# Designs tried in a protein design run: peptides against a protein of PDB entry 9IZ0. Part 269

Target 1, 345 residues: chain A of PDB entry 9IZ0
Amino acid sequence: ITCLGSNGHTYKQLVKGGNDDLRQDAVMEQVFEQVNGFLRSYRKTSQRNLSMRTYKVIPLALKTGVIEWVQDTIPLGEYLDSAHKVYHPKEWSLSTCRKLIAEKQMEDLETRLKVYDLVCRHYRPVFRHFFLESYADPVQWFTTQTNYARSTAVASVLGHVLGLGDRHGQNILIDKTSGEVIHIDLGIAFEQGKKLPVPECVPFRLTRDVVDGMGITGVEGVFRRCMEFTLETLRREEDSLLSVLEVLRYDPLFSWLISPLRRMKKQKMQLENFNQPESGNITTDASRDPKIQRNNVSGESEAERAILKVRQKLSSTLSVEASVGELIRIAQDPSYLALMFCGWS

## One batch from the design tools (peptide; made by RFdiffusion4, then SolubleMPNN)

Design b2_p25_3_s4 (from b2_p25_3, 16 letters changed)
Fold by OpenDDE base, seed 2:
Structure b2_p25_3_s4 (fold): chain B 345 residues (1-345), chain A 25 residues (1-25)
Amino acid sequence: as target 1 above (345 residues)
Amino acid sequence: EKLKEILEYLEKREEELERKRELWR
């Protein structure tokens, strides 16, 4: 829809209708705005303009809402698929890579690592070309690549701390003007990604293409330092952040658990990406809610466990540098990436 | 190569500016 603002400007808005509860996304965006307040208060983060890019979400009902249209953006996965066809036309298609990884999903780690390595050799990183194509001026190129590395660092720390899941290339937008990342579809948080049919084993997305976009220094530059400054700020504001999350414990609209419907939807999307569209009318009669034994873990006990995990991730037991170093190591570890749905790009 | 040197220079310059700003507080 198009809305006329009181300022006389015309704004494009996305009306989302369907099975997605936008209330979860709206709450996570509010948490990001609070974190952006913390990042603005500390010198090390403020002087670098470190922020999580946010978008406005107005939930209207259980399955409908208005989302701010983020102009001049592209999904990371859409860019990477297009760019890979241009720069590496003799390499494997994304569909071929997905198929090979899926065919080995039930195999042992050694077999999955061999297939992951094979896919990586036939699907090389291309994301550096986003910056090289978009910015002819060297200063603009450097500035946008720096903004990307900074934005990715903030999103990586915050995504780890809040346990954000479902960070596939369609849920990460790239701003073509600034180079910043915008995370969308925030309804998998507090490590609920580990409950997906393909469990999420990495703290955040740091695939080869995500690193290739950082330029020649990769993770060893602006990205690492900005992760350190972000984590230092979040450790200092631990009590403030936990107080925001404690308010959500009493929000009856906030879900600390992945909904069975969302889990099933993600399972179907993971399976449909493997099956060609055979026109079979699978009238999946949605009426057989399997009696998943609701172990009567009160929503309060799940909230308490989630908040405790956030506190544990903000622990000062290790230095900021050691903690960031370990997060970067795990996020790039082939032993974890080979277990992911799309760990190669 | 030249872009690498520019990046390494700009990163060192940010770290030096940060260290200078810490010494002035």
Scores: peptide ipSAE 0.022, ipTM 0.461, DockQ to the pose 0.012
Fold by OpenDDE base, seed 5:
Structure b2_p25_3_s4 (fold): chain B 345 residues (1-345), chain A 25 residues (1-25)
Amino acid sequence: as target 1 above (345 residues)
Amino acid sequence: EKLKEILEYLEKREEELERKRELWR
């Protein structure tokens, strides 16, 4: 939909209809706006203009809403697929790489590591080229790369703390003007990604291409420092952040749990994006909805567990530097990345 | 090489500008 704003500007808006709970996205965006308040109040983060890039979500019903169309953006995964074909035309296709990882999904860690390493040798990072192509001026190039590293650092810390899942390349937009990352489809939070058919085992997305976009220093320098300052701010504002999350504890419409239907749909979408339709009439008899007994784990008990996990992630038991160092290590560890869904890489 | 030197220079200059901004607040 295109709406004319009161300012005379036309805004494109995405009307998302389906099974996606836009209410969860709207709530997470509200949490991000509060966190952006904390980041603006703290000197070390304010000086660097650190923020989680937000977008407007207006839920219209349980499964429908209007999302702000973020202008001048591209999905990370769309750019990477295109750029990889240009810069590495002799390497494997993304579909081939995904196939090889998926074929070994049920195998042991050693086998999965061997396949992951093989895929990595035949699918090299390209995301540095985004900045080189988009910004001919060296100052703009450096500024946008710095903005990318900063925004990725904020999103990585927040994504870890809030337990954001489903951070595949289509759920991360790149702003072509600023270089900032915009996280969309926030429907997997509070570590519910661990309940996916392929459990998410990394704290945030720090794949080779995400690192390649940071330039020659990679994770060292701007990214690491901005993660540290962000985590320091969140630890300082722990009580304020927990107070915001406690409001959600009492929202009966907030889903602390990924629904079995949403899990199945995500699994099916993961499979359907894998099966380009060769014309085989697989009559998927849609009739067996297994009556998954709603174990009435009170939504309150799951909220309490989620808040407790947030508190644990904000613990000062380790230094900020040690905590960030461990998060960066885990997020890049092949032993974790090889266990991820084939569409993660 | 030149791009690395420019990057290291720009990073140092950004850090120096940040330190200056930190001293002026």
Scores: peptide ipSAE 0.016, ipTM 0.362, DockQ to the pose 0.013
Fold by OpenDDE base, seed 4:
Structure b2_p25_3_s4 (fold): chain B 345 residues (1-345), chain A 25 residues (1-25)
Amino acid sequence: as target 1 above (345 residues)
Amino acid sequence: EKLKEILEYLEKREEELERKRELWR
C-alpha cells in the first residue's frame, strides 16, 4: 500500500497478512532501538556511527501488520543468485548446490564437509561486485563498503547476543544507497534457530559472500574492529540490556519459543527449497506428528533461560578481542557451515 | 600488509572527514 503521511509525503508500506507474527519483529526492532541508544552513548561506537539498521513494524493484529517498505534495497540472496549467473556462468546453479547439500543432509560430518567443499569450488563468491557495480566514485565505493562492514559487524554481534536465527540471504537486505545491511523476519530469536529441522550452528551469517563484500581485508579490517567496539559497548551496558529484556519477560504477547506453526512453515519452506517440484502428489497425511511433549516449562522459565544466555554471551571472562576472534572463527568454520541450509554463500 | 595499512588509513581519514562534516553542519 502507499500511505499519504500527515506531512504530505507518500510512504510505501507492505501489508503482511498470514501466519507470521509481526509482534516478534516489532519487539526485536524495539530492542535494536535501545541498543542503538547504547551505541550512540559510547564514544568508540558513536564516532563510527555504529547502529543496527531498523525498519518500522506496526502489528495490527496477531498475524497482520504493516511493515515499512525499505526503499532502494535488495535481498542479499537475490543479488548473489543474479550476480553469480553473470560473473560465473560456467559454475553450478544455486539449485544444484542446494540439491547436493540436501542429498547429504543425513550423512556424517566428513561426507557433508566433502560435499560442502565441492559446492564451494563450483560456487565462488561474487558479493564484492555489488560495491564495484553500484559505486563508480572511489570515495562512494570506499564509504559504502565501510558502511557494509560496520553494519554487518553490529548485526553479527547483536545477532549472536540475541540469538537471532533464520539469517538466510532473503532475510538480509542490502541498502543500495548506504551499503548497510538490514535484517528482516526477526521471529526466530534467543537461539530458537537451533530447534529448526536444520539447526543453526553459527552465531551469525559470515559466509564466503558475506566476507567477500568486506573487500581485500575480509574480516581482519573494519569488520573485526567494529565487532569489538560493539561487543565492548554491549558488555558495558549489560545491566541496561538485561533490564530491557526483563520487560519482555512480562509481555504476554512475546514468544520466547518458536511456535509449532512457524517451525512447520520453516520446515516446509526448507523442503520446498530442496525439492524442485517433481510432480509427485505427496499426500500430507497430517495425522502422525509425534506429540512433542510440551514440557510445561512456564513461559517465565524460558524467558529466564534466554536472559541467562544473553548474560553468558556478555561475560567478560574472555577479552573482547578473544571473544570476537572465537565468534569469527566459529562463524567461518566449514564444520558448522557444512551443516547449514546454505552455508556456501 | 601494506594494503591493510592503506585501508586503515583511509578509514581513519574518512572518520575524520565525517566528523569535520558534522562540525560544519
Scores: peptide ipSAE 0.025, ipTM 0.456, DockQ to the pose 0.014
Fold by OpenDDE base, seed 3:
Structure b2_p25_3_s4 (fold): chain B 345 residues (1-345), chain A 25 residues (1-25)
Amino acid sequence: as target 1 above (345 residues)
Amino acid sequence: EKLKEILEYLEKREEELERKRELWR
């Protein structure tokens, strides 16, 4: 839909209905706006204009709402698939890479690492070309690449701290004007991504293409420093952040658990993307698995555990530099990337 | 190669500008 605002501007909006719980997305966007307040108040982050890019979400009912249409964006995964065909037309297709990873998904880590390495050799990074194609002026090119590295750093720290899961290339938009990243589909938070059929093993997405977009310094330039300043700000504002999350503990409308329906939707999406033959009628008899009933861990107990994990991630036991260094190491570790749905790009 | 040198120079200059902004306030 297109709406005319009271300010005379026209806004495109996406009306979603059916199976997506937009309340979780709206709550996460509110948390990001509070965090953006902390980033604006702290000198080291405000001087760099560090922020999590947000979008407006208005939940209307238990699975319907209005989402802001983020103009001038492209999904990272859409750009990468297109660009890879242009720059590396003799390499493997994305579908070939997905099949090889999927065929070995039940094998040992050593076998999965060999397949991951093989895929990586036949599917090279291309995301550097986004900036080179989009910005002919060297100053604009550098500015947008810097904005990308900064926004990716903020999103990476927040993604880790808040346990944002399922950060695949379709859930990350690139702003074509600024080079900034925009994370969408925020309904998997507080490490609920570990409950997916393919569990999320990395703290945030830092694949070869995500790094290739940072330019020649990769993670060792603007990205690392902006992660450090962001984490330093969040550690300073720990009590303020936890107070915001505690309000959600008492919100009866907020689900700290992934819904069975969303889990099934993500499972189906994973299976479809793997081109696995539909093994016959998984009868939607969601009624009969008695093991799902016994993990009535009260939503309160899951909320409390989630807040405790956030506090643990903000712990000052390690320096900011050591903590960021370990996060970057884990996020780039082939032993984790080989276990992902799409860890090669 | 030239693009690498330009990038390393621009990153150093951005750091130096940020440090100068930190010293001037």
Scores: peptide ipSAE 0.019, ipTM 0.446, DockQ to the pose 0.013; fails the geometry check

Design b2_p25_4_s1 (from b2_p25_4, 15 letters changed)
Fold by OpenDDE base, seed 2:
Structure b2_p25_4_s1 (fold): chain B 345 residues (1-345), chain A 25 residues (1-25)
Amino acid sequence: as target 1 above (345 residues)
Amino acid sequence: AEEEEEKKKLLEELEKLLKEIESKV
């Protein structure tokens, strides 16, 4: 919808109906604002203006609400699909790559690694071109690429710590003005992405295109250092962060588990991307997945397990540098990326 | 104060629009 403000300016608002996701998004955005408070208070993060980019979510009811329109943004996946067609017109299409990964989804790890390598050789990274196209001035180019690397580092640490799932290229927006990343659709948190039909095995999205946007240093330099400073801040503010999450334990409307509707919608979207749309009315009667054992694990026990996992991820058992080094390694490991829905870009 | 009052008006307009949409479905 389009609203006219009292100031005579026109504001775009996205109204979503029917999805329980908006309240989950609003709660996660509130957690991000608290974390942004910690990042502003800590010298090493404040000096670099490190923040998670947020957007306003106004839940109007359990299933309805308004999302603030994020101006001057593009979905990462939309940019990458368009840019790949321009810069690599002789390479494989995104649909061809998806089909090959899909056809081999049930094969062994060795076969899936071979298919992933083959796809990677025929679908090269292009995200560097976002900065080269958008910023003719070298200072703006360097500044926006730096902002991208910083913003991605914050989002990567927070995404790992909070166990954010569903971090596909359509749920990551790029701000065309700042180069910063904006994470949307936050209804898969606390490692619930591991319960998807294609389990999420990486701590955050650090695919070849995500790295290509960091420039010549890749993950080294700005990205790694900003991850380290962000993790150091979160370890320092562990008790404060856990106290914010403990409030959610008592919110009867907060879901520590993936909603059955969202799981079904993801399963359907994954299946529709694996099957060419033959127009058959497969009313897949979703009634027959017998492994929804409602383990009567009280919502309280799942909240406690989620909070315990956050605490474990903030453990000082390893140095910040060692922890960040291992997270970066795992997030780039072909053995994990080859198992993902879209690990090649 | 002005931003909160604008936010409140925007919420009231949106709640009206949502009720109008819900009444037409």
Scores: peptide ipSAE 0.000, ipTM 0.218, DockQ to the pose 0.015
Fold by OpenDDE base, seed 5:
Structure b2_p25_4_s1 (fold): chain B 345 residues (1-345), chain A 25 residues (1-25)
Amino acid sequence: as target 1 above (345 residues)
Amino acid sequence: AEEEEEKKKLLEELEKLLKEIESKV
């Protein structure tokens, strides 16, 4: 897209169009297909049909085209907003909760914990209702809830190991037929979520609603057990997984860093959730990109650091059970969830 | 006592912000 700047200069913005985010998605989907190969080859995971749900990344310039291509899905956040209004009509709106959390974003941890607790008391979990209302047959209900817990466990381990970021309710789809989760918009990986305006501090999304969807056993059932089997498989196949990631080290099209454009877009979306539609022409004077010193940290040095971090996460220093136990603890810790943009749901 | 008073002030501030939000919706 050729943007005419206000100064009459045609900036060839390489709008890294939707194509670059979709290339990152396509590469991550290829990594997931390789991991699905490992999950199919290992007895403990194959017996449970454990897989990361993948989608065919057709490089269509529109994020909507990807969602429309994954037939019979709903964004988790869309379901939760609608269901919360139905089941808890006397509780706070999602907009109210968002506003309170971000008005206190610059406060100390103690203040943020008090705000998070207050929001949690006024916005209760509802995601269990998805399974109860969508599946009238008890066998189908149990099967879909089990598929949800299994797919969430696989996605949680992979999300942690690969350092997937931006795991908000609009980037997690629910398959209405199977109950499985589909993760989309994979362009924030290898812990680059820590570079967002609101840094991600949890290993994966395990909010109260994500847990509520697991049913009566919560995390202490199918979910924990499937995380353990998934992590055991990834530890067994460490060298194979690292070899897949080493291929990406030499891919000139793969970005190990968050794009400045994606960071700005995320910042804008976070701010727009607070602004009423004041018709103020926010001339995003894109000309004041602070000279983010392109520290010429070679893309190779970032790739090497990312691969080293994956290896560290696959370390057998702790048992699989201890490692999964710690990940589940951290992912549910209020001291981390209170720091998130939407840690309550 | 001080921690309860700070908690009370924070709750009163949050209730004020809520009324300001509800008045604009």
Scores: peptide ipSAE 0.018, ipTM 0.416, DockQ to the pose 0.050
Fold by OpenDDE base, seed 4:
Structure b2_p25_4_s1 (fold): chain B 345 residues (1-345), chain A 25 residues (1-25)
Amino acid sequence: as target 1 above (345 residues)
Amino acid sequence: AEEEEEKKKLLEELEKLLKEIESKV
């Protein structure tokens, strides 16, 4: 829909309805706005204009709302699929890579590592071309690549700390004007991605294409330093961040757990993407409307566990540099990426 | 030597699976 704002500007709005819990997105966007306040207040982050790119979410009901249409964006996965066909037309298709990873999903780690390595050889990174194609001016190219590395660093730290899951290439938008990343579909948070049929084992998305977009310095340039400054800010503002998360504990509409419906939707989407014949024992007994007896006790216990995990991730037991170093290592580790749905791109 | 031969055998199996996938696409 198109809405006229109170400022006289016309805004495109995406109305989402159905099973997508836009309230979780709206709540996470509010957390990001608070974190953006901390990033603006801290000298090291403010001097670099570090922010989590946000979008307006207006929940209209439990599962319906209006999302701000982010103009001049493209999904990372859409760009990568298109660019890979252009720059590497003799390499494997994304569908071939997905099928191969899926067919060997039940194999041992050694086999899955060999499959991942083989896929990586036949599906090379291309994301650097986004900046080369979009920006003919070297200053604009460098600025947008820097903005990409900065925004990816902030999103990576926040994604780890808040345990954001489902960070596939369709849930990460690239702003074509600024080069900034915009994370969407925030309904898998607080490590609930580990409860997916394919568990998420990485702290954030740092695949070869995500790194290729950072240019020749990869993770060792702007990205690492901006992760360090972001984590230093979040450690400084730990009590403030935890206080923001405690507000969510008392939101009766916020879910600290992945909904069974969302888990099933993701499971189905994973199976459909793999052309596996429906193993007929998914009795969608749609007739049991599970009266989600929200045992309030279970919700509070999961909120408490989630907040405790956030606190643990903000621990000063390791230096900021050591913590960021380990996060970057794990996020790029083939032993984790080979286990992912799409760890190669 | 054995690890290289196992790696080769796995690559041959993967190449076979790929041809089967490509024939279905």
Scores: peptide ipSAE 0.020, ipTM 0.493, DockQ to the pose 0.040
Fold by OpenDDE base, seed 1:
Structure b2_p25_4_s1 (fold): chain B 345 residues (1-345), chain A 25 residues (1-25)
Amino acid sequence: as target 1 above (345 residues)
Amino acid sequence: AEEEEEKKKLLEELEKLLKEIESKV
């Protein structure tokens, strides 16, 4: 839709409806705005203009609302698919890579690692070309690549701390003007991505293409340092961040758990993205898996567990450098990336 | 067609390598 603002400007707005819980997105965007306050208050992060890019979400009802259309953006996955066809026209298609990973999804780790290695050899990184193509001026090239590495670092730390899930290439937008990342579809938070049909096992998305966009230094430079400064800021503001999350504990409309309907929708979207014919018998009747102990864990107990897990991630038991080093290691580990829906790009 | 045939050859090679590993364990 197009809305007329009180300033006389017209704004394009995306109206989402149906099963998409825009209240979860709106709440997470409010948490990001508070975190952006902390990043602005701390000298090391403020001097680098570190922020989580946000967008306005206006929930109109429990499952409907208006999202601010982020102009001049592209989904990372859309750019990568298009660029890969241009730069590597003799390599495997994204569909072939997805199919191979899916065909072996139930196999052991050793088999899945070999399939992941094969896919990686036949689907090379291209995301460096985003910066090389879009910015002919060396200063603009350097600035946008730096902004990308900075914004990715903030999003990686914050995404880990809040346990953001479903961080695939369609849920990460690239701002074509600034090079910054914008995370969308925030409905999977507080490690609920581990409850998906393909469990998430990485702290954030740090695939080969995400790293290729950082340039010749990869993770070693702007990205690592900006992760360290962001984590240092969040550890300093732990009590403030936890206080924001405690307000959500008392919101009766906030869901700390992935709904069975969302889980089924994500499962269906995964199957549709594989062009696998509906093998009609994996109607896992969500009623009949008897080992989903519906522990009627009260929504309060799940909120308490989520907040405790955030506190644990902000623990000063390890140095900032050691904590960031371990997060970067895990996020790039083939043993985890081989288990993902799309860990190769 | 060429991509699917290359994929098939690499899957056959992978299955061969897996059987060779399973036979050594």
Scores: peptide ipSAE 0.019, ipTM 0.451, DockQ to the pose 0.025

